# Peptides against a protein of PDB entry 7AE7: the designs that were tried, part 69

Target 1, 321 residues: chain A of PDB entry 7AE7
Amino acid sequence: KVYKDLREFLEVLEQEGQLIRVKEEVNPEPDIAAAGRAAANLGKNQPAVFFEKIKGYKYSVVTNVHGSWQNHALMLGLDKNTSTKDQFYELNRRWDKFPVPPNVVKREAAPCKENVIDKDINLFEILPLYRINEQDGGFYISKASVVTADPEYPDDFNKLNVGTYRIQVKDRDRVGIQALAMHDIAVQLEKAEAENKPLPIAITIGNNPLVTFMASTPVGYNQNEYEFVGALQDGVPMDIVKSDLYDHLYVPAGSEVVLEGHIIPRVRTVEGPFGEFPGSYSGARLQCEVKIDRITHRTNPIFENLYLGIPWTEIDYLMAL

## One batch from the design tools (peptide; made by RFdiffusion4, then SolubleMPNN)

Design b2_p14_7_s2 (from b2_p14_7, 7 letters changed)
Fold by OpenDDE base, seed 2:
Structure b2_p14_7_s2 (fold): chain B 321 residues (1-321), chain A 14 residues (1-14)
Amino acid sequence: as target 1 above (321 residues)
Amino acid sequence: PLLTPFELEALANR
């Protein structure tokens, strides 16, 4: 099975008994993190947790989408009981199909374009934000697929980067992003900052699970993550659409939320601390700042966020894969 | 950070 979006995957997780639906209103803190810890304690078959109602917010949250080997098997469209060995064999077999170019769909065919916010931007109206860890220095978007291009070669599709980065919400329309020197985004940012230019960015939330998988998987600087998604879909192309602000940035057509904006050149602000691992906080550092200029989103957008807690966390599965 | 297919294969062979 191939999934067009997060919603098709969540439907399969629910059918397979790999999703818990919380229908009662929860507090964003501590209830989301507490329910995530409870799900992680269920052993090897850790389900996704879907929160329908969050106090003070309009929209839903889902966590732990990639949080088990069963969820990973289902992501590959395999039987949920497929062995880890057979999942790896199938992953390697499909990897050899690279490149599989994506389909570029029209704006009117892309679900991520159903709604637009271009003024009075407030991230708290769109995303049910909460502290993931008790000692976090703020609210984090921890499972976004971030799209950037090479500013010297903006039309080179092979240099289009889709990566996962630590993102702290700084204001209603601003986020901090951790761009480490070893990441492809840091190379692209260095080129933009050399000319004192903004780096165009699209922060995409709630994607096809293979997009989130590939955004967290290191690939070569001249390899496009969307072409690997098509390979991992056993040769079925994924659907992408142009961003609204930038002709050279393509986003997943099925994204729940797309934050379009720019990294402000040569600006660094305090970001963190963040609990990357249980009992381990990365210290506060000066990091890049993104201005959000436009939001597109599906009607009733689902905020997909990473579950962090005691091993095996979703990040441990995303690091063990 | 997800493991590369090569790192996955190395884990599956343990």
Scores: peptide ipSAE 0.011, ipTM 0.496, DockQ to the pose 0.080; fails the geometry check
Fold by OpenDDE base, seed 3:
Structure b2_p14_7_s2 (fold): chain B 321 residues (1-321), chain A 14 residues (1-14)
Amino acid sequence: as target 1 above (321 residues)
Amino acid sequence: PLLTPFELEALANR
């Protein structure tokens, strides 16, 4: 089984008994984070948790999508009871199929383009934002696949980077992003900032689960994550579409939400704290700031966000591979 | 109300 988007994966998770649907209205805090912790405590069969109704918001949240070995097997299109050993064997076998180039689809064929917001941008109208940890300094987008390119080689598709970064919501149309020196985005940002130019960015939320997996997996600077997604799909290309603002940025065609904008050159603002690990908060630091200039989204967009808590959390499953 | 692990299991089995 290959998934075009998050929705096709959530359907399979639900059919396989690996998704809990919460139909009652919940408070964004503390109920979402607490339900995630409760799901993690169910032992070996940690389901995704889908919240249909969130007080004060229009749209849904899903968490713990990658939060178990069963969910991981299903992501690979395997039987949910596939052993961890056999999952690793199959992942390695498929990895050797790299590169599998993506299909570039037309704008009209991309579900992420169903709706456009280009004025009066308010992230709180599109994303049901909540504190993940009790002591977090704000709202985080923790499971975005962030698309950037090398500003010296914008047309080199092999240098197109799709990464997962810590993103704090700062305002209606502003987010802080943690671009560490070890990340490919930091190399690209350094080049843009040397010329005092904005770095074009697309922050994509609610993707094909293999896009999220690859965005969390370090690859070479001259390798794009989309060609690995095609490999992990056993040689089936994924679908991408050109961003609306930038000719050189491509986003997953099935993304629930795409935040298009730019990293403001040479600006640093206070970000954090964030509870990366139980009892360990990374302190407040000066981080980069993104201006959101355009949003595209699917009708009734699903906000996919990471569950963080006691090991084994979703992040532990994403990092253990 | 915070869903207990038991309430989540009961929801998963419905």
Scores: peptide ipSAE 0.018, ipTM 0.598, DockQ to the pose 0.019
Fold by OpenDDE base, seed 1:
Structure b2_p14_7_s2 (fold): chain B 321 residues (1-321), chain A 14 residues (1-14)
Amino acid sequence: as target 1 above (321 residues)
Amino acid sequence: PLLTPFELEALANR
């Protein structure tokens, strides 16, 4: 089984008993985080938790999508009871298929392009934002696949980077992003900032689970994460589409939400704190600031966000493979 | 308050 988008994966999770659907209206806080923690307490078969209705918001949230070995097996299109060992063997077998180039689809064929917001941008209208931890300095987008390119080689598809970064909402149309020196985005930003130019960025939310997995997996600077997604799909290419603002940035065709914008050159603002692990807050730091210039989204977009609870957390599973 | 697994199941079955 290969998934085109998050929705096809959530359907399979639900069919396999690996998704809990909360149909009753919940409060963004504390109910989403509380339910995530409750799901972690269900033992080894931690389900995804899908919140259909959130008070004060129009759209839904899903958490803990990668939060179990069963969910990882299903992500690979395997039987949910596939052992961790056999999942690892299959992952390695598929990894050797790299590169599998993606299909570039037309704008009209990409579900992420169903709706456009190009003025009066307000992230709170499109994303049901909540604090993940009680002491978080704000709202975080924690499972975004962030697309950037080398500004010196924008047409080199092998230098297109898809990574996962800590993103704090700063304003209606601004987010802070943690670009560490070890990340490819930091190299790309340094090049842009040397010329005092904005770095083009697309922050993609609610993806095919293998995109989210690969965005969380370190690869070489000259390796495209989408070509690994195709490998992990056992040689089936994934579908990508050009961003609306930038011809050189490609986003997953099935993304629930795409935030297109730019990293403001030579600007640093206070970001954090964020509870990366239970009881440990990363301190406030000066981080990059992104201006959001355009949003594209699916109709009734699903906000996929990370569950951070007691180990094993979703991040522990994403890092364990 | 932390939702218990039971409370989570109750929310799902509503």
Scores: peptide ipSAE 0.016, ipTM 0.572, DockQ to the pose 0.020
Fold by OpenDDE base, seed 5:
Structure b2_p14_7_s2 (fold): chain B 321 residues (1-321), chain A 14 residues (1-14)
Amino acid sequence: as target 1 above (321 residues)
Amino acid sequence: PLLTPFELEALANR
């Protein structure tokens, strides 16, 4: 099975008993994180958790989409009971199919283009934002596939980067992004900032699960993550579409939400803290700031966000002492 | 470094 989008994957997860649907209205805090923790405690068969109704918000959240070896098997289109060993062998077999170039679809064929917001941008109207961890310094978009290009080689598709970065919501139309020196985005940003130019960016949310997987998998600077997605789809190309603002940025055609904007050159603002690990917070520091200039989204967009596991309870600390 | 969602979930299961 190959998935065009997050929705097709969520349907399969639900059919396979790997998705819990919460139909009652929940509070963004603490209920989303609490339900995620409860799902993590279900042992080896950790389901995704889909929240249909969130108090104060219009749209839904899904968490823990990749949350188990069963979900990982299903992502690969395998039987959910496929052993971790066999999943690894299949992943490696498919990896050797790289590169598999994506299909560029027309704008009118891309579900991510169903709706456009180009004025009065408010991220809180589109994304049901919540603190993932109680002590987080704000709301995080923790499972986005972030698209950037090399500003010296904007037409070099092999230098198009799709990565996962820590993103804190800073304002209605601004996010902080953690671009570390080891990230491909940092190379691209350095080139833009040397000229005091904005770096074009597309922050994509709610993707085909293999896009999210590859965005989280380190590849070479001259390797395109979309061509690996096609390889992991056993040679079936994925569908991408040109961004609305930038001719050189391509986004997954099936993205639930696309935030198009730019990294503001030579600006750094306080970002964090964030609980990257259970019981461990990455400290607050100065990070890049993104201005959101345009949003495109599917009708009734699903906010896919990372589930971060149980913070070490006092009991876990007492057992480690 | 941001752990992959999978690595974070694997750590949450330890």
Scores: peptide ipSAE 0.017, ipTM 0.526, DockQ to the pose 0.103

Design b2_p14_7_s3 (from b2_p14_7, 9 letters changed)
Fold by OpenDDE base, seed 1:
Structure b2_p14_7_s3 (fold): chain B 321 residues (1-321), chain A 14 residues (1-14)
Amino acid sequence: as target 1 above (321 residues)
Amino acid sequence: RLLSPYELEAEANR
């Protein structure tokens, strides 16, 4: 089975008993994080947790989407009970199909374009933001697939980078992003900052689960993550669409939310602390700042966010394969 | 990209 978007995957998770739907209104804090922790403690069969109603917000949250081996099997379109060994075997088999180029769809065919916010941007109106850990220095977007390109080679599709980065909400229309020197985004940012130019960025939330998986999986600088998604879909291309602001950035057609903007050149602001996967807090440090200039989103967008805590958690599954 | 467990530990220790 191949998934076009997060919604198709969540439907399968629910059908397979790998999703808990919370229909009662919850408080953003501490209920979402508490339920994420509880799900992580359910043993090997950790379900996704879908919150339909969140007090003070309009839209839904889902956590722990990749939080079990069963969910990983289903992500690969395998039987829920596929062994870890067989999942690795199948992953490796499909990996050899790289590259599988994506389909570029028209704007009108992309669900992520159903709604537009281009003025008075407020992230709190579109994302049910919450503290993942009680002592977090702010709200984090922890499971976004961030799209950037090489500013020297904007038309080289092989240099288009899709990665998952730590993102803290800084203001209604500002986020901090952790671009470490070891990441492809840092190489691209360095080139932009050398010229004192903004780096175009699209922060995509709530994707096809294989997009999220590939965004968390290191690949070569000249390898496009979307072409690996097609490989992992056993040769079925994924659908991408051109961003609204930038002709050279392509986003998943089915993204729940797309935050389009730019990394402000040569600006660093305090970010953190954040509760990391070891159960320790990373210190506050100076990080890059993104201005959000445009939002596109599906009707009733789902905020997919990562649960972080003591291993073994969702992040460990994303990095285990 | 998301840091590996080792990279996150290294980052947490900075």
Scores: peptide ipSAE 0.030, ipTM 0.677, DockQ to the pose 0.220; fails the geometry check
Fold by OpenDDE base, seed 3:
Structure b2_p14_7_s3 (fold): chain B 321 residues (1-321), chain A 14 residues (1-14)
Amino acid sequence: as target 1 above (321 residues)
Amino acid sequence: RLLSPYELEAEANR
């Protein structure tokens, strides 16, 4: 089975008994993090947790989408009881199908374009933001697929990067992003900053689960993550759409939320602390800052966010293969 | 990208 978007995957997770739906109104803190921790402790069959109603917010949150081997099997369109070994073999078999070029769909055909916010941007109106850990210095977007390009080769699709980075909400229309020198985004940012130019960026939230998987998986600088998604879909192309602000950036057609903007050149602001693991806080550091200039989103967007806690957490499953 | 636990330790020791 191939999934067009997060919603199709969540439907399958629910059908397979791998999703808990919380229908009662919850407090964003501490209830979301507490439920995430509880789900992570439910043994080997860790379900996704879907919060329908969050106090003070309009929209829903889902966590732990990739938080088990069963969910990982289902992501690959396999039986949920497929062994880790067989999942690995199937993943490797499909990997050899690279490249599988994506389909570029028209704007009108892309669910991520259903709604537009181009003025008075407020991230708190579109995302049910919460602290993952009590000691977090703010609200984090931890499971976004961030799209950037090489500013020297903007039309080279092979250099289009889709990666997952730690993102702290800084203001209604600003986020901090951790762009470390070892990541492809840092190479692209360095080129932009050398010319004192903004780096165009699209921060995509709530994607096809294989997009999220590939965004967390290191690939070569000249390899496109979307072409691996098509390979992991056993040769079925994924659907992408042109961003609204930039002709050279393409986003998943089915994204729940797309934050379009730019990394501000040569600006660094305090980010953190963030509790990546209980008991090990990464100290506050100066990080890059993104200005959000436009939002597109699906009607009733689902905020997919990563739960980070004591291993084995969702991050461990995303990195285990 | 999200840092592995090993990369986090390496960065914290930087």
Scores: peptide ipSAE 0.041, ipTM 0.699, DockQ to the pose 0.205
Fold by OpenDDE base, seed 5:
Structure b2_p14_7_s3 (fold): chain B 321 residues (1-321), chain A 14 residues (1-14)
Amino acid sequence: as target 1 above (321 residues)
Amino acid sequence: RLLSPYELEAEANR
């Protein structure tokens, strides 16, 4: 099976017994993290955890979407009981289909465009933000697929980067982003900053699970993650749509939330600490700052965020491949 | 550069 969006995947996870639905109102802290840890304690078959009601927020949270080998098998459209060996075999077989170019859909056909916020932006109205770890320096968006392009080659789709980066919410319309020198985004940012120009950015949340997987998978600078998504869909193209603000940025058509904005050139602000791994906090550092200029979102958007807790964490499954 | 099919479509949708 191929998934158009997160919702189709969550439906399959639920059908396969790989999603726990929490219907009771929960407190953002500590209940989301606590429930995630409780789900992780259920053993090898760790389900996704879907929180329908978050106190003080309008929308839902889902965590641990990639948090098991069964969820990973289902992501590949395989039987949930497919062995890890067979999953790897199939992954490798499909990888060789690269490139599979995406389909560009019209704006009107893209679910991520159902709603627009272009004024009075407040991330807290759209995302049920919470501290993932008790000692986190703030709220994190930890499972976003971040889209950037090469400022020198904006029309070169092979240089369109879709990556996962640590994002701290800094204000209603601002986030800090950890763009490390080893990341493709840092190369693109360096080019923009050399000219004292903003770097266009689209932070996409709640995607087709293969988009999230590929955004977390290192590829070559001249390789487009969307073309790998099509390969991993066994040759079925994924659907992308042009961003609203930028002609050269394309986002997954099915994204739950798209934060469009820019990295402010030559600005660095304090970000962190964040508990990247159990018992390990990265220190506070000066990081890039993103201004959010526009939000597009699906009606009743689902905030997909990374489960961090006791090992094996969701990141362990995303990186184990 | 030869544009991929989706790049051509993306340009047509500009």
Scores: peptide ipSAE 0.107, ipTM 0.705, DockQ to the pose 0.024; fails the geometry check
Fold by OpenDDE base, seed 4:
Structure b2_p14_7_s3 (fold): chain B 321 residues (1-321), chain A 14 residues (1-14)
Amino acid sequence: as target 1 above (321 residues)
Amino acid sequence: RLLSPYELEAEANR
């Protein structure tokens, strides 16, 4: 089984009993985090939690999508009861199929292009933002697949990076991004900032679960995460589409929300604190700032966000593979 | 930093 988007995966999770649907209106805080903790307490078979209605917001949230070995097996298109060992074996077998180049689809065929916002951008109108941890310094987008290119080699698809970074919402059209020196985005940003140029960026939210998985998986600087997604799909290419603002940036065709913008060169603003682990907060630091210039989104976009709670957290499962 | 499948297999075999 291959998934084109988050929605196809959520449908399978629901069919397999690996998704809890919360139909009642919830408060963003503390109910989302509380429900995530409650789901984590169900043991090793942790379902995704889908919140249909969030007070003060128009759209839905889903958390804990990768939050169990069953969800991970299903992501690989395996039986939900596939052993961890067999999941690893299958993952490794498929990994050797790299590279599997993606299909570039037309704009009209890409669900992420259904709606466009190019003026009066307000992230709070599109994303049901909440504090993941009680002591967080703000609202975080914690499960985005962030697309950047090498500004020196913009046409080199092998240098196109799809990564997961800590993103704090700073304003209606501004986010802080944690680009650490060990991240491929930091190399690309350094090149842009040397020339005092903006770094083009696409922050993609609510993807095919293998895109989210690969965005969280370290690969070589000259390796494209989309080509690994095709490998992990057992040789089935994933679908990508050109970004609206940048000819050299490609986003997953099925993304729920795409935030297109740029990292502002040589600007640093306070980002954090963020509770990466229970009782452990990464301190506030000066981090990069992104201006959002355009949003594309599916109709009724689903905000996929990370569940953070007691180990094993969703991040532990995303890391565990 | 999210650990790769390989990094976690290495951690699980520890």
Scores: peptide ipSAE 0.012, ipTM 0.416, DockQ to the pose 0.136; fails the geometry check

Design b2_p14_7_s4 (from b2_p14_7, 9 letters changed)
Fold by OpenDDE base, seed 5:
Structure b2_p14_7_s4 (fold): chain B 321 residues (1-321), chain A 14 residues (1-14)
Amino acid sequence: as target 1 above (321 residues)
Amino acid sequence: RLLTPWELEAEANR
């Protein structure tokens, strides 16, 4: 089984008993984080949690999508009861199929392009934002697949980076991003900032689960995460589409929300604190700032966000491989 | 990407 988008995966999770649907209206805080913690404690199956109605917001949230070995097996299109050993074997077998180039689809064929916001941008109107941890200094987008390119080689598809970074909402049209020196995005940002140029960015939310997996998996600087997604799909190419603002940035065709913008050169603003792991807060630091210039989104977009709270968390499953 | 506990510890020591 291959998934085109998050929705196809959520359907399978629900069919397999690996998704809890919360139909009652919840408060963004503390209910989303509390329910995520509860789901992580529901035993070995650790289901995804889908919140249909969130007070003060129009759209839904899903969390803990990658939060179990069963969900991981299903992501690979395997039986949910596939052993961790057999999952690892299959992952490695498919990894050797790299590279599998993605299909570039037309704009009209990309679900992420159904709606456009190019003025009066307000992230709070599109994303049901909440504090993941009670002590968080703000709202975080913690499961985005962030697309950037090398400013020196913008047309080199092998240098296109798709990574998961800590993103704090700073304003209606601004986010802070943690671009650490060890990350490929920081290399690309350094090149842009050397010339005092903005770094083009697309922050994609609610993707094919293998895109999210690969965005969380470190690969070589000259290796494209989308080509690994095709490998992990057992040789089936994934669908990507050109961004609206940038010819050299490609986003997953099925993304629920795409935030297109730029990292402001040589600007650093206070970001954090954030509870990355239970009991470990990374302190407030000066981090990069992104201006959002355009949003594209599916109708009734689902905000996929990382569940953080008690080990084993969703992040432990994403990083355990 | 998001940091592992080990990477967080290494980054906290910078």
Scores: peptide ipSAE 0.045, ipTM 0.694, DockQ to the pose 0.209
Fold by OpenDDE base, seed 4:
Structure b2_p14_7_s4 (fold): chain B 321 residues (1-321), chain A 14 residues (1-14)
Amino acid sequence: as target 1 above (321 residues)
Amino acid sequence: RLLTPWELEAEANR
């Protein structure tokens, strides 16, 4: 089984008993985080948690999508009861199929292009934002697949980077991004900032689960994450579409939300703290700031966000293979 | 380097 988007995956999770649907209206805080913790306490078979109605917001949230070995097996299109060993074997077998180039679809064929916001941008109208941890310094987008290119080689698709970074909401149309020196985005940003130029960026939310997996998996600077997604789909290409603002940036065609903008050169603002692990907060630091210039989104977009709680959280499963 | 098929499509869609 191959998934075109998050929605097809969530449908399979629900069919397989790996998704809890919360139909009652919840408060963003503390109910989302509390329900995530409760789901994590259900044992080894941690389901995704889908919140249909969130007080003060228009759209839904899903969390803990990658939060179990069952969900990970289903992501690979395997039986949910496939052993961790067999999942690892299959992952490695498919990894050797790299590269599998993506398909570039037309704008009109891409679900992420159904709606456009190009003025009066307000992230709070599109994303049901909440504090993930009680002591977080703000609202985080923790499961985005962030697309950037090498500004020296913008047309070299091997240098197109799709990564997961800590993103704090700073304003209606601004986010802080943690671009650490060890990340490929930091190399690209350094080149842009040397010339005092903005770095083009597309922050994609609610993707095909293999896109999210690969965005969280370190690869070489000259390796494209989309070509690994095709490999992990057992040789089936994924669908990508050109960004609206940038000819050299491509986003997953099925993304729920795409935030297009730029990293502001040589600007640093306070980001954090964030509770990456229970009882451990990464302190507040000066980090990069992104201006959001355009949003495209699916009708009734689903905000996919990480659950962070007790050990063997969703991040542990994303990093375990 | 020869462009991959998707690189060719990306160029054609410019």
Scores: peptide ipSAE 0.029, ipTM 0.520, DockQ to the pose 0.024
Fold by OpenDDE base, seed 3:
Structure b2_p14_7_s4 (fold): chain B 321 residues (1-321), chain A 14 residues (1-14)
Amino acid sequence: as target 1 above (321 residues)
Amino acid sequence: RLLTPWELEAEANR
């Protein structure tokens, strides 16, 4: 089984008994985080949690999508009861199919292009934002696949980077992003900042589960994450579409929300605190600032966000393979 | 990217 988008995967999770649907209106805080913790405590069969109605917001949230070995097996299109050993074997077998180039679809064929916001941008209108941890200094987008390119080689598709970074909402049209020196985005940002130029960025939310997996998996600087997604789909290409603002950035065709903008050169603002995985808060630090210039989204977009807590959380499953 | 537990420890020790 191959998934075109998050929705096809959520349908399979629900059919397999690996998704809890919360139909009652919940408070963003503390209910979303509390339900995520409760789901993580259900033992080895940790389901995704889908919140249909969130007080004060229009759209839904899903958490813990990758939060179990069963969900991971289903992501690979395997039986949910496939052993961790057999999942690892199959993952490695498919990895050797790299590269599998993606299909570039037309704008009119991409679900992520159904709606456009190009003025009066307000992230709170499109994303049901909440504090993940009680002591978080703000609202975090923790499961985005962030697309950037090398500004010296913008047309080199092999240097297109798709990565998951900690993102704090700073304003209606501003986010902070943690671009650490060890990550490919920091290399690309350094090149842009050397010339005092903005770095083009597309922050994609609610993707094909293998895109999210690959965005969380370190690969070589000259290796494209989308070509690994095709490999992990057992040789079936994934669908990508050109971003609206940039000819050199491609986003997953099925993304629920795409935030297009730029990292502001040589600007650093306070980000955090955020409750990280071991129950340690990473202190407030100066981080990069992104201006959001355009949003595209599917009708009734689903906000996919990580649940972060005591091991084993969704992040452990994303990083364990 | 999200930091691994070992990367978090390395970053906390800086």
Scores: peptide ipSAE 0.035, ipTM 0.684, DockQ to the pose 0.193
Fold by OpenDDE base, seed 1:
Structure b2_p14_7_s4 (fold): chain B 321 residues (1-321), chain A 14 residues (1-14)
Amino acid sequence: as target 1 above (321 residues)
Amino acid sequence: RLLTPWELEAEANR
């Protein structure tokens, strides 16, 4: 089984008993985080939690999508009861299929392009933002696949980076991003900042589960995460589409929300604190700032966000494979 | 990328 988008995966999770649907209106705080913690306590088979209605917001939230071995098996299109050993074996077998180049689809064929916001951008209107931890310094987008390119080699598809980064919402149209020197985005940002140029960025939310998995998995600087997604799909290419603002950035065609913008060169603003695993807060730090210039989104977009709690959490599963 | 638990520890110790 291959998934085109998050929605196809959520349907399978629900069919397999690996998704809890909360139909009642919840408060963003503390109910989302509390329900996530409660789901983590449901034993080894931690389900995804889908919140249909959130007070003060128009759209839904899903969390803990990768939060169990059963969900990982299903992500690989395996039986949910596939052993961890067999999951690793199959993952390794498929990894050797790299590279599997993605299909570039037309804008009109990409679900992420159904709606456009290009003025009066307000992230709070499109994302049901909430604090994950009580002591968090703000709202975090913790499960985005962030697309950047090498400013020196913008047309080199092998240098296109898709990574998951800590992102704090700073304003209606601004986010802080943690770009650490060990990450490929930091190399790309350094090149842009050397010339005092903005770094083009696309922050993609609610993806094919293998995109999210590969965005959390370290690969070589000259290796494209989308080509690994195709490998992990057992040789089936994934679908990507050109970003609206940048000819050199490609986003998953099925993304729920795409935030297009730029990292502001040589600007650093206070970001954090954030409750890191296993309950240590990373202090407030000066981090990069992204201006959001355009949003594209699916109709009734689902905000996929990471569940953070007691190990084993969704992060532990995303990094264990 | 999201920090690995070991990267988080290394970063918390800075």
Scores: peptide ipSAE 0.050, ipTM 0.710, DockQ to the pose 0.216

